# Peptides against a protein of PDB entry 3T6J, part 56

Target 1, 375 residues: chain A of PDB entry 3T6J
Amino acid sequence: PIVESYIGFIESYRDPFGSRGEFEGFVAVVNKAMSAKFERLVASAEQLLKELPWPPTFEKDKFLTPDFTSLDVLTFAGSGIPAGINIPNYDDLRQTEGFKNVSLGNVLAVAYATQREKLTFLEEDDKDLYILWKGPSFDVQVGLHELLGHGSGKLFVQDEKGAFNFDQETVINPETGEQIQSWYRSGETWDSKFSTIASSYEECRAESVGLYLCLHPQVLEIFGFEGADAEDVIYVNWLNMVRAGLLALEFYTPEAFNWRQAHMQARFVILRVLLEAGEGLVTITPTTGSDGRPDARVRLDRSKIRSVGKPALERFLRRLQVLKSTGDVAGGRALYEGYATVTDAPPECFLTLRDTVLLRKESRKLIVQPNTRLE
Target 2, 372 residues: chain A of PDB entry 3T6J as posed
Amino acid sequence: PIVESYIGFIESYRDPFGSRGEFEGFVAVVNKAMSAKFERLVASAEQLLKELPWPPTFEKDKFLTPDFTSLDVLTFAGSGIPAGINIPNYDDLRQTEGFKNVSLGNVLAVAYREKLTFLEEDDKDLYILWKGPSFDVQVGLHALLGHGSGKLFVQDEKGAFNFDQETVINPETGEQIQSWYRSGETWDSKFSTIASSYEECRAESVGLYLCLHPQVLEIFGFEGADAEDVIYVNWLNMVRAGLLALEFYTPEAFNWRQAHMQARFVILRVLLEAGEGLVTITPTTGSDGRPDARVRLDRSKIRSVGKPALERFLRRLQVLKSTGDVAGGRALYEGYATVTDAPPECFLTLRDTVLLRKESRKLIVQPNTRLE

## One batch from the design tools (peptide; aimed at target 1 Q141)

Design b2_p20_7_s3 (made by RFdiffusion4, then SolubleMPNN; from b2_p20_7, 13 letters changed)
Fold by OpenDDE base, seed 4:
Structure b2_p20_7_s3 (fold): chain B 375 residues (1-375), chain A 20 residues (1-20)
Amino acid sequence: as target 1 above (375 residues)
Amino acid sequence: SLEEKLKEREERRERRLAER
């Protein structure tokens, strides 16, 4: 078998300032069959990057073909096991040296195991569809999230010698229509500059890329979905995200105005963006459960994903990227924290919904280290 | 059953992927 491993101070999700890595490591075996799917995605990556909603000047100057492998994890030492990984975490290295993507296939498989009776916050008519397509849609999302999410975008940098990695005279900020007015100086990194919002902001960008690009027929085709199946995968992927945004409230601590999980904060932000789009795209309705206690239902109008959802996400995603590229911390913080703020303001009353989410909280999954053998 | 439908769809997906 082909064995992959890594070890070190890698992820900074547990650092409030997003700078200090937590020590982690894994040992995994390559799943050749699943890796083949991601190889097809890699083959289309250069073209798909062009579909992202920012000018080429805000994308990497040169496409560097990354590795993408599906891994069956034998051992994972860390506080949390991801579904996918993009490394290194240094954006400057990603854009100049390249990166590697991995999907933790057997971790995903665990995530796919959902019992209908435990599935919360969905309409009954969506539950079966959700169960049916959650796995496949998640494969699509993770692939896009890692490869084209974390693997996309450019940081504008002035090096120690004063040279810029962009043409100051010709590059235009698509949001302002003006020349670039801010950038990263030598020694500044994404994490050091954006600090407390860096991890969650980046996850939000990556998740948004997944939702945005999953709408492309080519992406679904790569994963073997066509026709009605492709549309169902898209629907379930978006539905999963908006549901996740609601579930995310579990990880918010009102007393401290703090998010405890970067990915969940990101998903909440996306939910807020899609709610803001309006037009009946997303609806969260408080209900009463069969037990007589508070419940809620999330509804996504599939017919409005492309007409309402996509444009909203496009605008938001572009703003995320532009602010990231230019190192505009003030603007980035204002945007992101604005959407990440949890209040009890109508119509959503998110703090009240949080109580419902906590009430309906599912048991935590325990992931147990597997064994393998050669046959 | 939902499980059967899932299996059938996955098989169909695999066939489509193999044809490419």
Scores: peptide ipSAE 0.027, ipTM 0.636, DockQ to the pose 0.908
OpenDDE base, seeds 1, 2, 3, 5: peptide ipSAE 0.025, 0.000, 0.025, 0.000; ipTM 0.643, 0.345, 0.676, 0.285; seeds 1, 5 fail the geometry check

Design b2_p20_7_s4 (made by RFdiffusion4, then SolubleMPNN; from b2_p20_7, 16 letters changed)
Fold by OpenDDE base, seed 1:
Structure b2_p20_7_s4 (fold): chain B 375 residues (1-375), chain A 20 residues (1-20)
Amino acid sequence: as target 1 above (375 residues)
Amino acid sequence: SIEEEKKKREEELEKRLAEK
């Protein structure tokens, strides 16, 4: 077997300032079959990057071919096991030196083992599709999230000598129609500038890239899905995201007005974006469960994903990237915190929904070290 | 392999869906 491992201060999600990494490590075995799919995705990455909703001037100048591997984790030491990893976490290094992507495939597989009767917040007619396609849709989402999410976009930088990595005279901000007015100075990083929102903001961007690009036929083809299957994978991926946005409320602390998990905050933001799009794309309906207690249902109109969802996500994702590229912390914070705000305002009444989410909370799954056998 | 188990589970699910 091909063995991969890493150890060190890697992820900064537990740092309130998004800067200090948590010490973690893993040992894993390469899943060759799934890795082959990711290799095909890597081979198409340069082309797919052009499909992202920002000008080429906001994308990396040079495509650096990364490694992308699916891993079956044997041991993971840390506070939590991710589904995917993109390293290093330094944007400057990602742009100049490259990066590595991994999918923790067997971690994803464990997450898929949800009993139908315990699957919360979905319509009954969606549950079977969700169970069937959750796994495949996650593979697609993780691949896009890591490779084309975290692996995309350019930071505008003025170096210590005063030189810019972009043409100040010709590069136009697509949101304002004006020349670029802000950038990163020497020594400034994504994390240092955006601080408390940096991790969640970046996860939101990466998740949004996944949702946006999963609509592209070439992406689904790479993963072996065509026709009705491809459409079902897309539907379930989007459905999973809006459901996750509701589930995310568990990780909000109203008393402190803070989020305890960056990815969940990101998913809530995406839910808010898609709700704002309106036109019946996403509907959250409070209900009464069979036990007589509060429940809820999330509905996603499949027919409106491309017509309503995609344009909304396109605009939002472009704004995220432009604000990131230009180092516009004020604009970025205003945008992101606006969508991340949890109130009890109608029609959604998110604080009330949070109570429902907590009431319907599933028992935490324990992941234990697997046995490996050579057959 | 985990993939084979996944495929078997998918096939079982497809069978269950076809029986509805």
Scores: peptide ipSAE 0.000, ipTM 0.218, DockQ to the pose 0.069
OpenDDE base, seeds 2, 3, 4, 5: peptide ipSAE 0.000, 0.000, 0.000, 0.000; ipTM 0.221, 0.217, 0.268, 0.215; seed 4 fails the geometry check

Design b2_p20_8 (made by RFdiffusion4)
Pose (drawn by RFdiffusion4):
Formats: sequence, structure tokens, C-alpha cells
Structure b2_p20_8 (pose): chain A 372 residues (1-112, 116-375), chain P 20 residues (1-20)
Amino acid sequence: as target 2 above (372 residues)
Amino acid sequence: APPPLIPETLAPGTYISVAA
């Protein structure tokens, strides 16, 4: 459509329980030139789902070209203006017929060297160069194969299923599936507090995982003297964001104030656990004399260590999502999402520095439409 | 049972980064 639109109580992020949605609406025009660069990603999108750490039976049944667009926003009502979105928010529809992927083009043109805190003098160079371009990649993957992948196991009214039970097996356990989503049950209705952050974490992780693929970069025009940087800046940005996320964590209530930032911190912790000097957090000192930190990500160890930690992670997340296992999901997540002062990081002590170097986000003014 | 979340409140028109 020339004009793209949508509205309702949709994103569930701001419900302390995680079920009730917050009302919004948007009207934006579809840009053509930048969209083809996405429709490409859609065309070859079919194969990639099978590169995911879980078997094809643990994935959605068919596939689709649901849609991927680039929208110049006219009116976005509500609290915020996301860079990209995958909707409608009803999973059943995501699997049965389809969904849509939205990359807002003109919001980007808005959001783009001393404020590059927690990096090094190198790094921020590659950051300034490859942040913008890589942003499209991460978004594309986050939206398309982030939430585009995965399958829900639901018990229909009768004792039957939406799948064949005897032929499905859990790779972690080896047994046959003992858990699932029953009638009326949904992602938010079960995982609740964690559902948003958990699902987002999965999407971003698939983001990096497939951001390691030559093909996707060929779609975005990255290879050779190119294919490096973008991937690096992407991962580096992920780990840095994992650091900045401390600001949005409330230690007193032992509670996270956001899904994305928490998820990013979780991915950071998983990478830190992979160890092998791949990632480091150094309690440095800024030129101003105050405290500070430098995030160190060894790029040569990206495929040899980091990737395994990823696909093992995604495998577990997805496995517990399909069977709808809350116990494992939480125990696997809230454990990773835990914030403490234990070394050799001391996140409780780092959080202060994160708050000192903290940033306040900008404001996006919007135009109107007068009727003549 | 885990306690409910304490979501951050944002001013209207604030940019929301979906990706890192």
C-alpha cells in the first residue's frame, strides 16, 4: 500500500504484568527505493530459518512473504516511535497466515564522538562509520527472523494437537514433549513479566547470529573490506548496550525497567560467560578524572567462541518457548538477568559509572495535516 | 512468585531503539 497504517492497544511492554497493551496508532507512507533492499531479504528469507539451532519441526509450519517495508512516518501517536516493528502481536496469526515487518525510514534520518562512552579511540571510528548501515541489518533480522522464526505448541480444545507429538523431541533433554500452550494460553499470559524481554532477547540474538552470514551482507552490499567492520560494530554495539542497560535496572526492587535493555544485558552476560578473553569490562578513568569503563571485544574470537554461545542460547530459548516452559525459561533467564557486585565485573558498582555517563534520549517533533 | 515490573515512563515522542 502507498499508505501504511495501524492502531489499537498493541505493544504490551508497559504493563507491570506484561499482558495489557498500550494504545497507539500510526500513518506513514511507503518508500519504494529503500524497500526493494528489503524485499530482497524477504525473497531469500525462506532458507535462513533452517539455519536456526533448532530442527525444522521446532519452527513454524510453512513460511511467508508477510511483508518488509521502509516507511516515512507521518503520524505516530503514543509514547514512542520505534525503529522497526513486527505485527500484529497475535502469535497464532504469525504462524497461520502471516505477519508484517516494518522499517521506518525517516526516523532513522533523525537518530545519528565524545558521547561514544565506554568505547576506545579506535572502535568509535568504526562505530561512526558502520553504525548507521549495520542498523538496517540488525533491524531487518530482528524483525524478520527475530520474531519471524519459532513455533508454538498449543493444545487445541480436544486432546489433539497443532502438531504430531510422537515425532517431536527436545534436543536438550531427549525426551518427548511434556509441555505446551493449552487453550486460551499465550506468550504474555504465561511468561508475563519476562515474556517481552525474553522474546526480544531471542530476536536480537538471532540478529547477531544471522548477521554473521555472508549472504545477508551481500543483500546490504557488504563484503570484503566491508563484510568485516559492520559485523564487528554490530556485535560491539550489542555488548556496549549490554553495559548501558544497567541504567534501566533497579537494584533495590531487583527489577528491570525495560525489555530491550535487559535483554541486551543478558546477551552481554552470555558472551562474558563464553569467556576466552572475548569480552572485557575495565574499571578505567575518564579524561575528566571521574570513573569510567572501556568495553573490550576481541573480534578475532567472534566465530570461534561467541557464535557457539549464541546458537546454544537460541536453542534453549526457542526450545522453552515452543513447549511454553516457564520454569526453565525463567530459571535460564532471571539467572542470566541477575545483577550483582561479584567480580571480575561488579555490575552493581559499574552501574554507577553507567549513570554518570548516562544519556537522556532526544525528542522527535511531528508534523500535522490541515484540512483545507 | 516474582513481583510485577516497574516500567520506565517515557515522554511522548521519545525515540525507541528496537535494535542495538

Design b2_p20_8_s1 (made by RFdiffusion4, then SolubleMPNN; from b2_p20_8, 13 letters changed)
Fold by OpenDDE base, seed 5:
Structure b2_p20_8_s1 (fold): chain B 375 residues (1-375), chain A 20 residues (1-20)
Amino acid sequence: as target 1 above (375 residues)
Amino acid sequence: ELPPRIPLEFEEGTLIDTVS
């Protein structure tokens, strides 16, 4: 087997300023079969980047081919277990040496090991389909999220010498129709400018890229899905996201008006975007469970994913990217925090739904180090 | 320049499908 490992102060999610890493380490074995799929995705990445809803001027000038590997984790030490990672987290190293995308495949597998009778917030007609395609849809989403989500987009920069990495005279902001009016100055970074929303905002952008690009037949073909199977994978991927947006409410603290998990906040934002699209695309209905206590159901109309969902996500995703590229913190914060706001306003009554989510919460699962054996 | 890379992460012992 091919063994990979890393150890050190790596991720900075627990640092309010996003700078100081926490200690993390793992040992893993390469999943060759899934890695091969990611390699095919990498081979198509440059083409797929052109499908994203922003002009080439807002995309990287030169595509840098990353490594992408699926790993089965044997042991992991840290405060949280990622489904996917990008390393290194040092800009200078990424510029000179490149970067590697990693999917922690067996961590994802634990996530979709769900018993049908305990699966919450889905309609009965969706449960079997959800269980069947949850795993495959995760593989698609994570691949797109890491490679084409985090791997996409350009930051407009003015260096210490006053030079721009874009043509100020010709580059047009697609949202305003005007020339670029803001950018990153020397020493400014994504994290330093967007600060408290930076992590969640970027995760939201990456998740949105996944949903948006999974609609392309080429993407599904890379993962081995065609015809009805491809459509089911798409449906379950989108369904999972809207469900995740509801589940995300667990990680909101009403008393402090804050989120405790960046990815969950991102998923809630996407849910809000798709709800705003209207036209019956997404419906969340409070219900009464068999135990007589509050419950809820999430419905996604698959026939409206392309006609209603895609355009809504396109507009939102473009705005995310434009605001990110231009370093427009005020605009970005207004947009993102607007969708991330949790109130009890009708019709959704999200604070009430949060109570339902908490009521239906399953016991915390423990991820335990596995044993290996020779066959 | 490459944009900042942020991993898709689950909190320890918590997966999106387990927090029903």
Scores: peptide ipSAE 0.024, ipTM 0.596, DockQ to the pose 0.117; fails the geometry check
OpenDDE base, seeds 1, 2, 3, 4: peptide ipSAE 0.020, 0.023, 0.024, 0.020; ipTM 0.587, 0.564, 0.561, 0.548; seeds 1, 2, 3, 4 fail the geometry check

Design b2_p20_8_s2 (made by RFdiffusion4, then SolubleMPNN; from b2_p20_8, 11 letters changed)
Fold by OpenDDE base, seed 4:
Structure b2_p20_8_s2 (fold): chain B 375 residues (1-375), chain A 20 residues (1-20)
Amino acid sequence: as target 1 above (375 residues)
Amino acid sequence: PLPPRIPLELEPGTLIETVS
């Protein structure tokens, strides 16, 4: 088998300021079959990037074809195990050498294992569908998240010599209709500038890209889904996201007004965006479980994903990108923290829902090193 | 410059089983 590994101070999202990397390392083997799907996605990446809801001027000037492989992890040394990886995290290397995307296939496979009787917060009618398509939808989401999420967008920069990487006279901010008024100065980075929200904000952008682009028929075709199957994968992907947004409340600490997990915060933000869209797209209903204790149900109207959900996500995602590109920390923070705020305000009463989420909390899964077998 | 590269974590913990 083809063996891949990496090691070093790689990810910084455990640093509250997004600056200090955590020491991490893995050893994995390439899953050729699954990698083929991601290669097809890579082949379409340049075109799919154009489908994102921002002008080309806010996208990378030159598309660099990245590598994308599915890996089965043999060992992972770190505080948490990701489902997908986009590296490197170094700005200079990203610009010069490009990037690589990885899906941790066997991590995803474990995530597929859901017992129906233990599946929380879904309507009974959705459970079987969710169980059936959770895995495939994760493959789609991870691929899009890494390749077209993290792999997309441009930062406007003025270098040390005063030169801009964009035409100040012609580039227009799509949100304001005006010329670009802010950018990153020499020495400023995404993490340094957006600091405490940088990681979660970027995860939110990447997750949003996944949801947005999974609606594209070409994407589903790449993953081998057509017709009703494609629609089910889309539905389950969106359903999983809104459910994840509810589950995310576990990782919020009300006493500190703090989120303990960047991806979960991101998923909560997306839930808030989709709830704000209204029109019955997403509904969270408090219920009583069979045990007589509080429960909840998340409902997603699949018929409104394209008509209501997509436009809402489009607007939100564009705003995320524009604020990121222009280095507008004030605007970005206002937007993101606004959606990330957890209150007990009606109709959602998120703090009350959090109690329900905690009550229904599942035990954390453990990371256990697998065995390899030759067939 | 390109945006930061951050891994996607579906859950804060995962049980990894056998790799074939």
Scores: peptide ipSAE 0.025, ipTM 0.589, DockQ to the pose 0.129
OpenDDE base, seeds 1, 2, 3, 5: peptide ipSAE 0.028, 0.019, 0.026, 0.029; ipTM 0.585, 0.497, 0.600, 0.590; seeds 1, 2, 3, 5 fail the geometry check

Design b2_p20_8_s3 (made by RFdiffusion4, then SolubleMPNN; from b2_p20_8, 13 letters changed)
Fold by OpenDDE base, seed 4:
Structure b2_p20_8_s3 (fold): chain B 375 residues (1-375), chain A 20 residues (1-20)
Amino acid sequence: as target 1 above (375 residues)
Amino acid sequence: PPPPRLPLEFEPGTLVDTVS
């Protein structure tokens, strides 16, 4: 088998300032069969990048075909095990040298195990569908998240010699209609500039890309879904995200006004964006469980994903990218922290919902190292 | 400083960031 590994100070999620990497390493084997669909996604990446809701001037100048493989992890040394990885983490390197994507396939497989009776916060009518398509929809999401999420977008930079990597006279900010007024100076990075929100912000962007592009028929086709199956995969992917946004409240510490998990914060932000879209797209309803204690239900109107959800996400995602590209920390922080704020304001009453989420908290899964054998 | 790589977690909370 083909063995892949990496090691080093890679992810900065554990650093409140997003700068210091945590030592991480893994050893994995390539799953050729599972990699095939990701290769098809790579083959369409250049075209799919054009579907993202920002001008080409905000995208990488040159498309660099990345590697994308599915890996079965033998050992993973770190504080948490991801489902997908995009490296390097340096945005400048991503746009100039390229990147590699991996899906940790056997990690995803573990996540497929969901017991219907333990599945929280979903309508009964959605549970079977959710169980059926959670895995496949997540494969789609991971692929898009890594390849077209983390793998997309351009940082506007002025180098040490004063040269810009964009035409100051012709590039227009799509949000303002004006010329670009801010950029990254020499020595400035995404993490150094956006600091405490950098990781979560980028995860939010990547997750949003996944939701946005999973609506594209070509994407679903690449993953082998057509017709009703494709629609179900889309629905479950979006449903999973809005559910995750509710679950995210577990990782918010009200006393400190702090999020303890960047991805969950990102998912909460997306939930807020989709709730803001209104029109009955997303509804969170407090209920009473069979045990007589508080519960909740998340409802997503599948008929409104394209008509209401997509436009809302489009606008939000464009703003995320524009603010990232221009290094507009003030604007980016205002936008992101605005959606990341957790209050008990009606109608959602998120702090109250948090109590419900905590009450219904599921045990964290323990992932155990697998074995390999020759047959 | 290196930018954060953002691995996607399938199960919410699997990746513990524990930002202080």
Scores: peptide ipSAE 0.043, ipTM 0.699, DockQ to the pose 0.119; fails the geometry check
OpenDDE base, seeds 1, 2, 3, 5: peptide ipSAE 0.034, 0.038, 0.035, 0.031; ipTM 0.691, 0.695, 0.651, 0.687; seeds 1, 2, 3, 5 fail the geometry check

Design b2_p20_8_s4 (made by RFdiffusion4, then SolubleMPNN; from b2_p20_8, 13 letters changed)
Fold by OpenDDE base, seed 1:
Structure b2_p20_8_s4 (fold): chain B 375 residues (1-375), chain A 20 residues (1-20)
Amino acid sequence: as target 1 above (375 residues)
Amino acid sequence: PLPPRIPVEFEPGTLVDTVS
């Protein structure tokens, strides 16, 4: 088998300022079949990047072909096991030197294993579909998230000599219609500038890219889905995201007004964006469980994903990218923290829903290290 | 003999980029 590994100070999710990496390492075996799908995605990456909702001037000047593999993890050392990885975690290096993507396939498989009777917050008529397509939809989402999420976008930079990596006279901010008013100065990075929101903001951007591009027929084709199956994968991917946004409340600490997990915060933000879109796209309904205690149901209107969801996500995703590119911390923080705010305001009453989420939370999961042997 | 399987414990939803 083909073995891959990495080790070092990789992810900064545990740093409140998003700068200091946690020591992490893994040993994994390549899943050739799934890797082939990701290779096809890589082959289409340059084209798919053009489908993202920002001008080419906000995209990388030169496409750098990344490596992308699906891995079955044999051992992982760290505080948590990711579903996917995009490295290095430095935007400047990603733009100049390239990047590598991996999907931790067997980690996803463990996450897929949800018994129908234990599946929370879904309508009964969605449960079977969700169980069937959660895995495949995750593969799509992770691929897009890593490759085209983390692997996309340009930072506007003024170097130490005063030179810009963009034409100040011709590049227009699509949100304002004006010339670019802000950029990264020499020595400034995404993480250093956006600090406390950098990690979650970037994850939100990447997740949004996944949802947005999973609507593209070519993406589904790459993963082997056509017709009704493709539509079901799309539906379940979006459904999973809005459900995740609700589940995310577990990782919010009301007393400290902070989030303890960057990805979950990101998913909550996306939920808020899609709720704001209105028109019955997403509905969260408090209910009473069979045990007589509070419960909830998330409903996503499939017929409104493209008509309502996509435009809302497009606008939001474009704003995320523009603010990131221009180094507009004030605007970025205002946007992101606005959606990340958890209150008990109607109609959602998220703090109340949080109590429901906590009440219905799953038990602690155990991931057992696998062994390999010759057959 | 195969080495023992070592369990790694995670809180629900703590798998990075995963959803419980």
Scores: peptide ipSAE 0.019, ipTM 0.582, DockQ to the pose 0.115
OpenDDE base, seeds 2, 3, 4, 5: peptide ipSAE 0.019, 0.024, 0.019, 0.024; ipTM 0.558, 0.538, 0.581, 0.581; seeds 2, 3, 4, 5 fail the geometry check

## One batch from the design tools (peptide; aimed at target 1 Y13 R364)

Design b2_p21_1 (made by RFdiffusion4)
Pose (drawn by RFdiffusion4):
Structure b2_p21_1 (pose): chain A 372 residues (1-112, 116-375), chain P 21 residues (1-21)
Amino acid sequence: as target 2 above (372 residues)
Amino acid sequence: PEPSSSVLAPHSAVEADSAKP
């Protein structure tokens, strides 16, 4: 459609429980030139789902070209203006017929060297160069194969299923599936507090995982003297964001104030656990004399160590999502999402520095439409 | 057109930010 639109109580992020949605609405025009560079990603999108750490029976049944667009926003009502979105928020529809992927083009043009804190003098160079371009990649993947992948196991009214039970097996355990989503049950209705952050974490992780693929970069025009940087800046940005996320964590209430930031911190912790000197947090000192930190990500160890930690992580997340296992999902997540002062990082002590170097986001003014 | 309202921008370190507090 020339004009793209949508509205309702949709994103569930701000419900302390995680079920009730916050009202919004948007009207934006579809840009053509930048969209083809996405519809490409849609065309070859089919294969990639099978590159995911879980078997094809643990994935949605068919596939689709649901849609991927680039929208110049006219009116976005509500609290915020996301860079990209995958909707409608009803999973059942995501699997049965389809969903849509939205990359807002003109919001970007808005959001783009001393404020590059927690990096090194190198790095920030590659950051300034490849952040914008890589942004499209991470968004495309986050939206398309982030939430586009995965399958829900639901018990229909009768004792039957939405799938064949005897032929499905959990790779982690080896048994046959003993858990699932029953009638009326949904992602938010079960995982609740964690559902948003957990699902986002999965999407981002698939983001990096498939951001390691030559094809996708060929779609975005990255290879050779190119294919490096973008991937690096992407992962580096992920780990840095994992650091900045401490600001949005409330230690007194032992509570996270966001899904994305928390999810990023989790991915950071998983990478730190992979160890092998791949990632480091150094309690340095800024030129201003105050405290500071430098995030060190060895790029040569990306495929040899980091990737395994990823696909093992995604495999577990997805496995617990399909069977709807809350116990395992939490125990696996809230454990990773835990914030403490234990070394050799001391995140409780780092958080202060993160707050000192903290940033306050900008404001996006919007135009109106007068009737003549 | 004239300015109507304003909303929060996405976090610079997050690509797929919802832009909500």

Design b2_p21_1_s1 (made by RFdiffusion4, then SolubleMPNN; from b2_p21_1, 10 letters changed)
Fold by OpenDDE base, seed 5:
Parts: sequence; structure tokens; C-alpha cells
Structure b2_p21_1_s1 (fold): chain B 375 residues (1-375), chain A 21 residues (1-21)
Amino acid sequence: as target 1 above (375 residues)
Amino acid sequence: PEPAYSVLAPHPEIASDPALE
């Protein structure tokens, strides 16, 4: 078997300012079959990047082919086990040397082990479809998230010598129609500038890229889905995201007005964006469970994903990227914190929904180190 | 440097970070 490992101060999610890395390490074995799908995605990455909703001037000047591998984790040391990883976490290295993407396949497998009777917040008609396609749709999402999410976009930089990595005279901000007014100065980084929202903001951008690009037929074809299957995978991927946005409320602390998990905050933001789109795309309905206690249902109108959802996500995603590229912290914070705000205002009453989410919380699954054997 | 990026499990039930509670 092919063995991969890494160790060091890597992820900064536990740092409120997104700067200090937590010590983490793992040993894993390559899953060749799943890696082959990601390799096909990598082969199409340069073309797919052109489908993202920002001008080429806001995309990386040169595409550097990354590695993308599916890994089965044998040992993991850290506070949390991710489903996917994009490294290195240094902008200078990503721009000049490239990056590596990994999917932790057996972590994803744990996520797929959901019993129908314990599946919360979905309509009965969606449960079987969700169970069937949750795994495949999540593979698609993780691939897009890591490769084309985290792997996309350009930061406008002025170096120590005063030189720009973009043409100030010709590059136009697609949101304002004006020339670029802000950029990263020497020594400034994404984390240093965006600080408390940096991690969650970037996760939101990456998740949005996944939802947006999964609508492309070529993406589904790469993963082996066509026709009705492709449409079901798309539907379940979007459904999973809006459901995740509701579940995310568990990780909000009302008393402190803060989020405890960057990815969950990101998913809530996406839910808010799609709710704002209106037109019956997403509906969250408080209900009463069979036990007589509060419950809720999320509904996603499949027929409105492309007509309503895609345009809303396009506008939002473009705005995220433009603000990121230009280092516009004020604009970025205003946008992101606006969508990340949790109140009890109607019609959604998110704080009330949070109580429902907490009430319906299932027992935490334990992830333990596996054994290996030859068969 | 760019921030560290990873995808945690989509469902809270399988989140492994105790700090998330």
C-alpha cells in the first residue's frame, strides 16, 4: 500500500484570529479507486476554473496542477478529523509551488452511516434519496471544495518593492465597475487581514464553489453520474448543504454571539443566502415530532436550483471572491457577518430553530483507530 | 501565508473536536 503522512502545526481553526496552528498529524493509506476520480477532476480543473463567476483577472495567473488523493486514515492525532485537507497553508507556496488536496475517505464513510429513522429535518419523501446519494454527493462536494474552492482565486498584492501582481490600469472590479482600490501589502496575509472571519469566510467560499460547479455536467460525468442520477446527486448535494446550515445552529453560542465551528458557520451563511433568494427555493418549517416535541423540516425545490439558487449563489460567490482578492476587510466583514447573524426575527426565528436543533441532536459518533489486515 | 483549509464532517454527530461542544 501507498502510505502518506504529515505532522506539524497546521490548522488554525482553534485560533480566534486564524493565525496560530494546532499540532496535528496523521498516517493514512491511499485509496486508489477513489483517487482515480479525483485525478480526473484535476485533469479538468483548468477548464472548470473558467466557469467560476469572476473575471480571469481575479483568478490565478497560472494554473499549477495539484495532487489530489483519497486517503484512508489509520491514525490521526489532533482535536478534530477533517473530511478533506488542502495544504500547504502558505500563500507564497501555493502561488509558486502549488498545493495538495486530500480526501479522508474513511472519515466520509462514517458520515454516510446514517439510519433512516434517525435522519432529522428532512421530508419523508427525501429521506431515501438522501440516504442513497449522500455519499456520492459528498464526494463531489469535497472534491470541488478542496480543488476548485480552496484552489481558486487570486490575491492582489503589492510587493516590498512596490510592484503589483495585477495591472492597475486595466483590471476592473466587477462589483463596482471601477479600478481596484485595495490590495494586500507586503507582509499582509489573508489571515492577518480578515482575522476572526478568515477561516469561516474561506470555507464558505469553498463550499459555495462546490455547490455552484456541481451543476456543471462535466463535473458529474467525472464522478460517473449522468441523466437522472446526475440530477439526483445535484439535488442531494444542495439539500445536504441547506440541512447542514440548519444543523449549524448547534455551534452558535447566543450568549457570546459567536460561532464555535468555522465550517458550520459557513454552511449557515449559505443557507441564509439561499433563503434570501426566495421564490420557494428553500423552506424551513417548524413542526411537531411524533414524540410531541418541536421538530423542523427543510425543503429544497429541485426545479428552482438552477433558476433561483444558481444566480443567487453566483452573485454571492463573486462578491466573496472580489472582497477577498482586494483585501477589503470592511466590505468582507459586513457581508459575511450580515449573513452569519443569528436572531429570532421572523419568519425564520433562528434562535427558536436552534432550540429545536439541540433538542433533536443525536448521540455523538466515536471515531476510533482501525485495524488493518490482508485478505 | 494562506489559512489552513479542511472540511470537517458535515454532521455534528461525527465531529471529533471536543471544543465544538
Scores: peptide ipSAE 0.024, ipTM 0.634, DockQ to the pose 0.086
OpenDDE base, seeds 1, 2, 3, 4: peptide ipSAE 0.032, 0.023, 0.027, 0.026; ipTM 0.648, 0.609, 0.618, 0.615; seeds 1, 3, 4 fail the geometry check

